Peptides against a protein of PDB entry 3QIS. Designs and how they scored, part 111

Target 1, 334 residues: chain A of PDB entry 3QIS
Amino acid sequence: PSLELSRREFVFENVKFRQLQKEKFQISNNGQVPCHFSFIPKLNDSQYCKPWLRAEPFEGYLEPNETVDISLDVYVSKDSVTILNSGEDKIEDILVLHLDRGKDYFLTISGNYLPSCFGTSLEALCRMKRPIREVPVTKLIDLEEDSFLEKEKSLLQMVPLDEGASERPLQVPKEIWLLVDHLFKYACHQEDLFQTPGMQEELQQIIDCLDTSIPETIPGSNHSVAEALLIFLEALPEPVICYELYQRCLDSAYDPRICRQVISQLPRCHRNVFRYLMAFLRELLKFSEYNSVNANMIATLFTSLLLRPPPNLMARQTPSDRQRAIQFLLGFLL

## One batch from the design tools (peptide; made by RFdiffusion4, then SolubleMPNN)

Design b2_p15_2_s3 (from b2_p15_2, 6 letters changed)
Fold by OpenDDE base, seed 3:
Structure b2_p15_2_s3 (fold): chain B 334 residues (1-334), chain A 15 residues (1-15)
Amino acid sequence: as target 1 above (334 residues)
Amino acid sequence: SFLDEISAEMRALYR
């Protein structure tokens, strides 16, 4: 069997978080026999492609003289955004299109990724006074390394070394302030806030706005701004309540004094973001008559974002653990 | 409030 491919080299320029890009090519059976094609893993890979790439269809049959269109879809989710922001991964891959009892055809994927404040650590963002797209990529790596060390020092209650003229970090990321300050000013009376989904186009504009600027006002509806806050919190590599404290939050869920002690042990930026969000949400709850927001809804929604189980415990999370996690947050909303 | 503190700091930096 043999195939003809219309293209073998694909370039995905300016790949962004949550922005789908598609490139298409055709494969044609120019042989005399039916053929089965599939994308196969390389020798050392478990998958035929990187997590941000997909082929559709990834397998199929072609009769003699049949042609099929294959879509190569590039989509950076929360699962790939952090490693792309750091430059640990890149928009580069090689796909192996296998023909049963035939040849392998290699497809080259290349491109560039544009960093996002989404999927960047709270520590790095607190050190980042300018929009992420204004920060040289080389400096993003340094900010992540420095942020990791600062997190560890903070957890160990080590006095920050007076590392010299390093500018004082922000108390909270500017992106969190922009989102929360906007919602506080304009969305406290918004009916069904955090219950109505935003628009995908507006979400993309909000992400691009936060990555590139420090606007006076965030573009889009209050629902889109609210959802952008949820997406931001979900995309954090480390949740606002660090994984190390997850079990202690559950164990303390019914003791408000211990809950506050657990939160006091968070890294400074995480603790400040938590306090800032809780202060905002308590203000939002004062307007429940207008926005239809209640403490149970907010606690349920934000628990999954702020108090995520460590990856090793995800499969073991019980309904009781979820209820304890919700109860932990309720103690800060009431 | 802590909201006002953060807002004042951020405005002083960016506004």
Scores: peptide ipSAE 0.648, ipTM 0.974, DockQ to the pose 0.839
Fold by OpenDDE base, seed 5:
Structure b2_p15_2_s3 (fold): chain B 334 residues (1-334), chain A 15 residues (1-15)
Amino acid sequence: as target 1 above (334 residues)
Amino acid sequence: SFLDEISAEMRALYR
């Protein structure tokens, strides 16, 4: 069997978080026999492509002189954004198009990624006083490494923050402030806030706005700004309540005094973000007559974002664990 | 409030 490919090199320029890009090519059976094609893993890989890439169709049959269109889809989700922001991964891959009893055809994928404040750690964002697109990639790596070391020192209670040479970190990320301050000013009376979806085009504009500027006002509807806050919290590499405290939050869920003690053990930036969000949500609940927001709805929604099980426990989460997690947050909303 | 404290600090930096 033999195939002809219309293209073998693909370049994805300016790849962004949650922005789908597509490139298409044709494969043609120029042989005299039917053939089966499939994308196959390389020798050391479990998958035929990286998590941010997909081929459609990824397999099929071609009769003699038949042609099929294949789409290569690039999409950076919450699962790939952090490793692309750090430069640990890149927009580069090699696809192997295998022909049954035939040859392998290699496709080269290349491009560039534009960093996002979405999927960046709270620690790094507290040290980042300018929009992420103004920060050199080398400095982003240093900020993540320094942020990890400062988190570990804070948890170990070992060394006072060397207040000396580094600029004082922000109390909370400027991106969280921009989102929450907008919602506090303009969305407290918004009917169905956090219940109505935002518009995808507005969500992309909000992400691009936060990555590139410090606006006076966030663009888009209150629903899109509210959903952007949820997406931001979901995309965090570590949740607002650190994984180390997850089980202690569940164990303390019915004791408000112990719950407050557990939160006091969070790293400074995580503790400040938690307090800031809880203060905002308590203000929002005062307007429940207008916005249709209640404590049970908010606790249920934000629990999955703020109090995530560690990756090793995710498959073991029980309905009882979920109820304890909701009860833990309710103690800060009431 | 803690909301007002954060908002005042951030406005002093960016507004």
Scores: peptide ipSAE 0.641, ipTM 0.973, DockQ to the pose 0.845
Fold by OpenDDE base, seed 2:
Structure b2_p15_2_s3 (fold): chain B 334 residues (1-334), chain A 15 residues (1-15)
Amino acid sequence: as target 1 above (334 residues)
Amino acid sequence: SFLDEISAEMRALYR
């Protein structure tokens, strides 16, 4: 069996977080026998492609002289955004199109990723005084490494932050301030805030806006700005409440004094973001008559974002653990 | 409030 491929090299320019890109090619059975094709893993890989790539169809049958269109879909989710932001991964892959009882065909995937403030650590973002797209990629790597080391030093209560020549970090990421300040100014009276979905086009505009600028006003509806805040919190590599404190939050959920002590042990940036979000959400709750937002709804929504179980415990989360997590957050909203 | 504190700091940097 043999195939003809219309293209074998694919370039995905300016790949962005949550923006789907598609490239298509044709495969044709130029042989005289039916053939089965499939994308197969390389020798050391469990998957036929990287997590941000998909082929559709990824397998199929072709009769003699039959042609099929294959779509190569590039989509950077929350699961790939962090490693692409750091440059640990890149928009590069090799796909192996296997032909049963035939040969392998290699497809080269290449491109460039545009870094996002989404999926970047709170520590790194507190050091980024300019939009992430203005920061050289080399400096992003250094900022992430330095931020990890400072988080670790802060948790260990070791050496005071050397007041050395590094500019003082922001109290909270400018991106969180932009989102929250917008919502505070314009969305407190918005009916069904955090209950109505945003528009996908507006979400992309908001992401691009935060990655490239420091706007006076965020584009899009209040619903899109609200959802962008949720997406931002979900995409954080480390949740606002660090994984190390997850169990202690559950254990303290019914003791407001212990809850506050647990939060006081967060790294400075995480603690400030938590306090800032709780202050905003308490202000939003004052307008419940207008926005239909209540403490139970907010606690239920934000608990899954702010207080995520560590990856090793995700499969073991009980309804009781979820209720404790909600109760923990309620103690800061009421 | 802590909201006002952050907003004042950020405005002083960006506006």
Scores: peptide ipSAE 0.645, ipTM 0.974, DockQ to the pose 0.839
Fold by OpenDDE base, seed 1:
Order: sequence, then structure tokens, then C-alpha cells
Structure b2_p15_2_s3 (fold): chain B 334 residues (1-334), chain A 15 residues (1-15)
Amino acid sequence: as target 1 above (334 residues)
Amino acid sequence: SFLDEISAEMRALYR
């Protein structure tokens, strides 16, 4: 069996977080026998492609002289955004299109990724006084590495942040301030806030706006701005409540005093973001007659974002653990 | 409030 491919090289320019790009090509059975094709893993890979790439269809059957269109879809989700922001991964891959009893056909995927404040650590963003797209990639890597080291020092209680030598970090990321300050000003009376989804086009505009500027006002509906805050919190490489404190939050869930002590042990940026969000959400709850928002809804929604189980425990999360996590957050909303 | 404090600090930096 043999195939003809209309194209073998694909370039995905200016790949952005949550922006789908598609490239298509045709495969044709130029043989006299039916053939089965599939994308197969390379020797050292578990998957036929990187997590941000998909082929559709990834397998199929072709009769003689049959042609099929294959879509190559590039989509950077929360699961790939952090490693692309850091430059640990890149928009580069090689796909192996295998023909049963035939040859392998290699497809080259290339392109460039545009960094996002979504999927960047709270520590790095607190050090980043300008929009991420204004920061040189080399400096972005250095800021993430330095921020990791400062987080580890803070967790170890080794050194008070020496206020003297480097520019003072922001108390919270400017992106969190922009989102929360907008919602506080314009969305407190918004009916069904955090219950109605935003528009995908508006979400992309909000993401691009936060990545490229420090706007006076965020574009889009209040629902889109609210969903952008949820997406931001979900995309954090480490949740607002650090993984190291997860179990202690569950264990303390019914003791408000111990809950506050656990939060006091967060790194400064994480602790400030937590307090800032809780302050905002308590203000939002004062407008419950207008926005239909209640403490149980907010606690349920934000608990999954702020208090995520460590990756090693995700598969073992019980309904009891979820209820304790919700109860922990309720103690800051009431 | 802490909300107002952060907002004031950020406005002083960016506005």
C-alpha cells in the first residue's frame, strides 16, 4: 500500500492560549489495495503528538483511489500553557503517519507561541510590572526561575523578603487586579454573575488585552470578564492555595482559627491573592439580591479553582474531601 | 478594606 500526502510541513504562527488553529491536508490511496492509516507514537513517546496538538481523524481506512481530509488542530489548554510560557516546550512536533503493511510518513509541525499571563505563576506575575508580551522571553524565564526560588525560600521561612535590593514585587498580579477591579466596579449588580458563560470571542479579547496592555477598562460583557477570572485561576500552574497546604486546609475545614493560620503560611503573593479574592467575593455577596450569587454557590465554584488536590491525589479525591474543601472556603466568605 | 488598599496601590502605579 502507498499514500500520497498533499502537504507534510505545517507552520502554526502566533499560537495563543485557548485560540484554536487548524491546518488541513489530504491523504490519498494511490494503490490498488485498501489501506489502514494511523498516527503512531515515536519510539520514546507515549502519545502520537504533544498535548497541544491533535489529528482528526487520527486513524482510518481508505479504499483504492479514496481521499480523506485530515485536520491538524493546535490548541493550548491549561494543561500545556505553563510549559509553553516557560519555553520548556515549543510549537514543534513530528507526526508519524503509519500505513499498515506500508511506510511511515513524517509530518513536521512548527510555529511560535506567544506567552500569556494565563498559566504563569503568581510569583512571576507579581514581579512582572509590565504586560507579559512586553517582557523579553529570556527575562520571562529568569523571572519564573527566580520566583520559584523565592517561593521555596518563603515556604522554608528562611529569609524575610529583603525589601532592599530588587524592585518591590506587586502585592497581587496586575492581571488579577484588572479583572477583580472591573468586576467590583461594573458587575456587582450583574444578574447570574459566574452562572452565565462568557462569549468565546470576548474571552479571547480579554486574554489578549491582559497579555498586551494595562487597559483602563476590560473589553467584553461582565459574564466574559467573570469567566476570564475563573479561567485565570484554573490555568495557574499552582493554585492560589499551594499544594503543600491542601491537606491542612481539609483537616482544618471546621476550625476557622486554624484555617486562618494555614492561609498565613502561604507565600506572600498567594496569601495576598487569596485575601484579595475573598474580600471581593464578600463584597459581591452583599449584592445577592441583584446578582443571584450566594455563599454556597461561590464556595463550590471557587473551591475547585483555589484549593485543588495535588496531582498525585486527584484520582483519590473523595466526596468528603470536596465537602471539607468547600467548608474551608465558606469560613472566609461568611 | 484590603480591596480598596490594593486598588489604590495599583491605580497609583498604572493610572
Scores: peptide ipSAE 0.644, ipTM 0.973, DockQ to the pose 0.885

Design b2_p15_2_s4 (from b2_p15_2, 8 letters changed)
Fold by OpenDDE base, seed 2:
Order: sequence, then C-alpha cells, then structure tokens
Structure b2_p15_2_s4 (fold): chain B 334 residues (1-334), chain A 15 residues (1-15)
Amino acid sequence: as target 1 above (334 residues)
Amino acid sequence: SFLDEIREEFEKEFR
C-alpha cells in the first residue's frame, strides 16, 4: 500500500486560548490495493498527538485512487493553557500517519502560542502590572517560579516577605478586578446573570482584551463578562482555594468560625481574591429580585470553580463532599 | 468596603 499526501508541514501561527485553528490536507491511495490508515503514537507516547492537537478523521480506509480530507485541529483548552503559558510545552508536534502493512508518513506541526492571563497563577498575575502580552516570555517564566517560591514561603509562615526592591504585588489580579468591577457596575440588575451563556465571539474578545490591554470597559454583554469570569476561575492552575486547604474546608463547612480561620491561612493573593469574590457575590445577592440570582445557585456554581478537589481526589468526590463544599461557600454568601 | 478599597487602589494605579 502507498499514500500520497498533499502536505506534510503545518504551521499554526498565533495560537490563542480557546481559539480553534484548522489546517487541512488530502491523502490519496496511489497504490493498487485498499489500505487502512491511522495516526499512531510515537515510541514512548500514549497518544498520537499532544492534548491541544487532533486529527479528524484519525483513521480510515481508502480504496485505490480514493482521496480523503484530514483536518488538523489546534485548540488550547484549560488543560493545556498553563503549560503553554509557561513555555513548558510549545506548538510543536510530529504526527505519525501509519499505513497498515505499509510505511509511516511524518507530519510536522509547528507554530507559536500567545500567552494568556487565563491559566496563569494568581501569584504571577498579582505581580503583572501590565497586560500579559506586553510581558517578555522570559519574565513570565521568572514570575511563575518566583510565585511558586512565595506561595511556599507564605504557607511555611517563614520570613516576612522582604519588602525588597520588587514592586509591591497587587492585592488581586487586575484581570479579576476588571471582570468583577465591570459586573458590579453594570450587571447587578442583569436578569439571569450566571444562568444565561455568553456569546463565543464576545468571550474571545474579552479574553483578547484582558491579555492585551487594561480597558476602561470590558467588551460584550454582561452574560459574556460573567461567563469570562467563570472561565478565568476554571482555568486557574491552582484554584482560589488552594488544593492543600480543600479537605479542611469540607471538614469545617458547618462551623463558620473555623471556615474563616481556614480562609485566613490562604496565600495573600488567594485570600484577597476569595474575599473580593465573596464581597462581590454578596452584593449581587442584594439584587436577587432583579437578577434572579440566589445564594444556593451561586454557591453551587462557584464551588466547582473555587473549591476544586485535588487531582488525586477528583475521581473520589462524593455527593456529600460536594454538599459540604457548597455549605462552606454558603457561609460566606449569607 | 473591601470592594471600595480594591476599586480605589486600582483606579489610582490604572486610571
């Protein structure tokens, strides 16, 4: 069996978080026998491609002289955004198109990723006074490393942050401030806030806006701005309530005094973001007659975002654990 | 409020 490929090199320029890109090519059976093709893992890989890449179709049959179109789809989800922001991963891959009883065909994938404030740590974002796209990639790496070290120092109750020559971190990320302050100003009376989905085009505009600028106003509907806040919180590499405190939050869920003590043990940026979000959500609940927002709905929605189980416990989360997590947040909303 | 404190800080820094 033999294939002819119309293209073997693919370049995905300016790949962004949640923006689908597609490149297409054709494969033709130029042999005399039917053939089966499939994308196969390289040696030591579990998957035929990186998590941000897919082929469609990834397998199939071709009769002699048959041609099929294959789409290579690049999509950066919350699962790939953090490692691409840090430069730990890159828009580079090699696909192996295997022909049964035939040869392998190699496809080269290349491109560039544009960093996002989505999927960046709260610690790093508190140090970013400029939009992430204005920050040199080398400095992003340094900010993530420094952020990890400061988180560890804060958890260990070690040395007061030497108020040395580094600019004072923001109390909360500017991106969270922009989203929340917009919602506070313009969305308190918005009917079905956090219940109605945003528009995908508006969500992309909001993401691009936050990555590239410090706007006076966020573009899009209140629903799109609200959903962008949810997407932001979901994409955080470390939840607003750090994984280390997850179990203690569940254990304290019915004691408001212990709940407040647990939150006081969060790293400064995480604690400030939590307090800021809870203050906003309590304000939003005052307008429940207008916005149809209630404490149970908000607690249920934000619990999955703010109080995520550690990856090792995610598969074991019980309905009781979810209810305790909701009850924990309710104690800050009421 | 804490909302006002945060707003005042950010408005002073970015506006």
Scores: peptide ipSAE 0.569, ipTM 0.962, DockQ to the pose 0.832
Fold by OpenDDE base, seed 1:
Structure b2_p15_2_s4 (fold): chain B 334 residues (1-334), chain A 15 residues (1-15)
Amino acid sequence: as target 1 above (334 residues)
Amino acid sequence: SFLDEIREEFEKEFR
């Protein structure tokens, strides 16, 4: 069996968070026998491609002289954004198109990723006074490394060394401030806020706006700005409530005093973001007659974003754990 | 409020 491929090299320029890019090529059975094709893992890989890449179809049969179009889809989700922002991963891959009882055909995937404030740590963002697209990649790496070390020092209650030489971190990320302050100013009376989805085009504009500028106003509808906040919180490499405190939040869920003590143990940036979000959400709840937002809805929605189970516990989360997590947040909304 | 405190900080830094 043999295949002819219309193209073998693919370049995905300016790949962005949540922006789908597609490249297509054709495979043709120029042989005299039916053939089965599949994309196969390389020797050391579990998957035929990186998490941000997909081939469709990834397998199939071709009769003699049959042709099929294959789409190569590049999409950076919350699951790939952090490793691409850090430069740990890149828009580079090699696909192996295997022909049963035939040859392997290699496809080269290349391109560039544009960093996003989405999927960047709260610690790094608190040090980032400029839009992420203005920050050199080398400095992003340094900011993530330094942020990890500061998080550990904060958790250990180590006295910050010399405050004197480094620019003072922001209390919260500017991106969180921009989103929340916009919603506070313009969305408190928005009917069905956090219940109506945003527009995908507006979400992309908001992401691009936050990555490239410090706007006076965020573009898009209140629904799109609200959803962008949810996407931001979901994309955080570490949730606003650090994984280390997850179980303590559940254990304290019915004791408001202990809940406050648990939150006080968060790293400064995480604690400030939590307090800021809770202050905003309590303000939003005052307008419940206008926006149809209630404490149970908000607690349920934000619990999955703010109080995520550690990866090792995700498969073990009980309905009781979910209810405790909701109850924990309710104690800050009421 | 804490919202106002954060606003004042950011307006001073970015406006």
Scores: peptide ipSAE 0.580, ipTM 0.963, DockQ to the pose 0.828
Fold by OpenDDE base, seed 5:
Structure b2_p15_2_s4 (fold): chain B 334 residues (1-334), chain A 15 residues (1-15)
Amino acid sequence: as target 1 above (334 residues)
Amino acid sequence: SFLDEIREEFEKEFR
């Protein structure tokens, strides 16, 4: 069997978080026999492509002189954003299109990724006084490494962060402040806040705005700004409540004094973000007659974002663990 | 409030 491919090189320029890009090509059976095609893993790979890439269809049959269109879809989700922001991964791959009892055809995928404040650590963002697109990639790597080392020192040594002559970190990321302060000013009376979804185009504008500027006002509806905050919290490489404290939060869920002691052990930036979000959500709950928001809805929504199980425990989370996690958060909303 | 404290800090730095 043999195939003709209309194209073998694909370039995805300016790839961004949550922005789908598509490239298409044709494969034609120029042989005299039916053929089965499939995308196959390279040697030592578990998947035929990286997590941010997909082929559609990824397999199929072609009769003699038949042609099929294949779509190559590039989409950076929360699962790939952090490793692309750090430059650990890149928009580069090789796809192997295999023919049954035939030869392999190689496709080259290339491009560039534009870093996002979404999927960046709270520690790194507290050190970024400029939009992330103004920060050199080399400095992003240094800020992530320094942030990790300072977090580890704070946890292990109980040494107060040496407020040395370096630029004082922000108390919370500017991106979280921009989102929360907007919602506090303009959305407290918004009916169905956090219940109505935002518009996908407005969400992309909000992400691009936060990555490139420090705006006076966030663009889009209050629903889109609210959903952007949820997406931001979901995309964090480590949740606002660090994975190390997850079990202690569940164990303390019915003791409000122990819950506050557990939160006091968070790294400074995580603790400040938690306190800031809880202060905002308690303010929002005062307007429940206008915004239809209640403590149980908010606790249920934000618990999955703020208090994620560690990756090794995700498959083992019981309904009891989820209820304890919700109860833990309720103790800060009421 | 803590919301006002954070606002005052950020307004001073970015506004």
Scores: peptide ipSAE 0.576, ipTM 0.963, DockQ to the pose 0.833
Fold by OpenDDE base, seed 3:
Structure b2_p15_2_s4 (fold): chain B 334 residues (1-334), chain A 15 residues (1-15)
Amino acid sequence: as target 1 above (334 residues)
Amino acid sequence: SFLDEIREEFEKEFR
């Protein structure tokens, strides 16, 4: 069996978080026999492609002289955004199109990624006084490394932040301030806030706006700004409540004094973001008659974002653990 | 409030 491929080299320019790109090519059975094709893993890989790439269809049958279109879809989700922001991964891959009882065909994927404040650590963002697209990629790597070291020092209660030599970090990321201050100013009376989804086009505009500028006002509806906040919190490599404190939050969920002590042990930026979000959400709850927002709904929604189980515990999360996590947040909303 | 404290800091830095 043999295939003819219309193209073997694919370039995905300016790949962005949550922006789907598609490149298409054709495969044709120029042989005299039916053939089965599939994308197969390389020798050391578990998957035929990187997590941000997919082929559609990834397998199929071709009769003699049949042609099929294959779509190569590039999509950076929350699962790939952090490693692409750091430059640990890149928009580069090699796909192996296997023909049963035939030869392999290699496809080269290349391109560039544009960094996002989404999927960047709270620690790095607190050190980032400019939009992320204005920060050199080399400096982003340094900021993530420095941020990891500062997180560890803060958790260990070892050395006070050397106030002297580096620019003072922001209390919270500017991106969080922009989102929350907008919602506080304009969305407190918004009916069904956090219940109505935003518009995908507006979400993309908000992401691009936060990545490239420090606007006076965020573009889009209150629903899109609210969803952008949820997406931001979901995309964090480390949740607002660090994984190391997850179990202690569950254990303290019914003791408000211990809950406050647990939060006091968060890294400064995480603690400030938590306090800032809780202050905002308590203000939002004062307008419950207008916005239809209640403490149980908010606690349920934000628990999955702020108090995520560590990856090793995700498969073991019980309904009791979820209820404890919700109760933990309720103690800061009431 | 803590909201006002954060606002005042950010307005001073970015406005």
Scores: peptide ipSAE 0.581, ipTM 0.964, DockQ to the pose 0.833

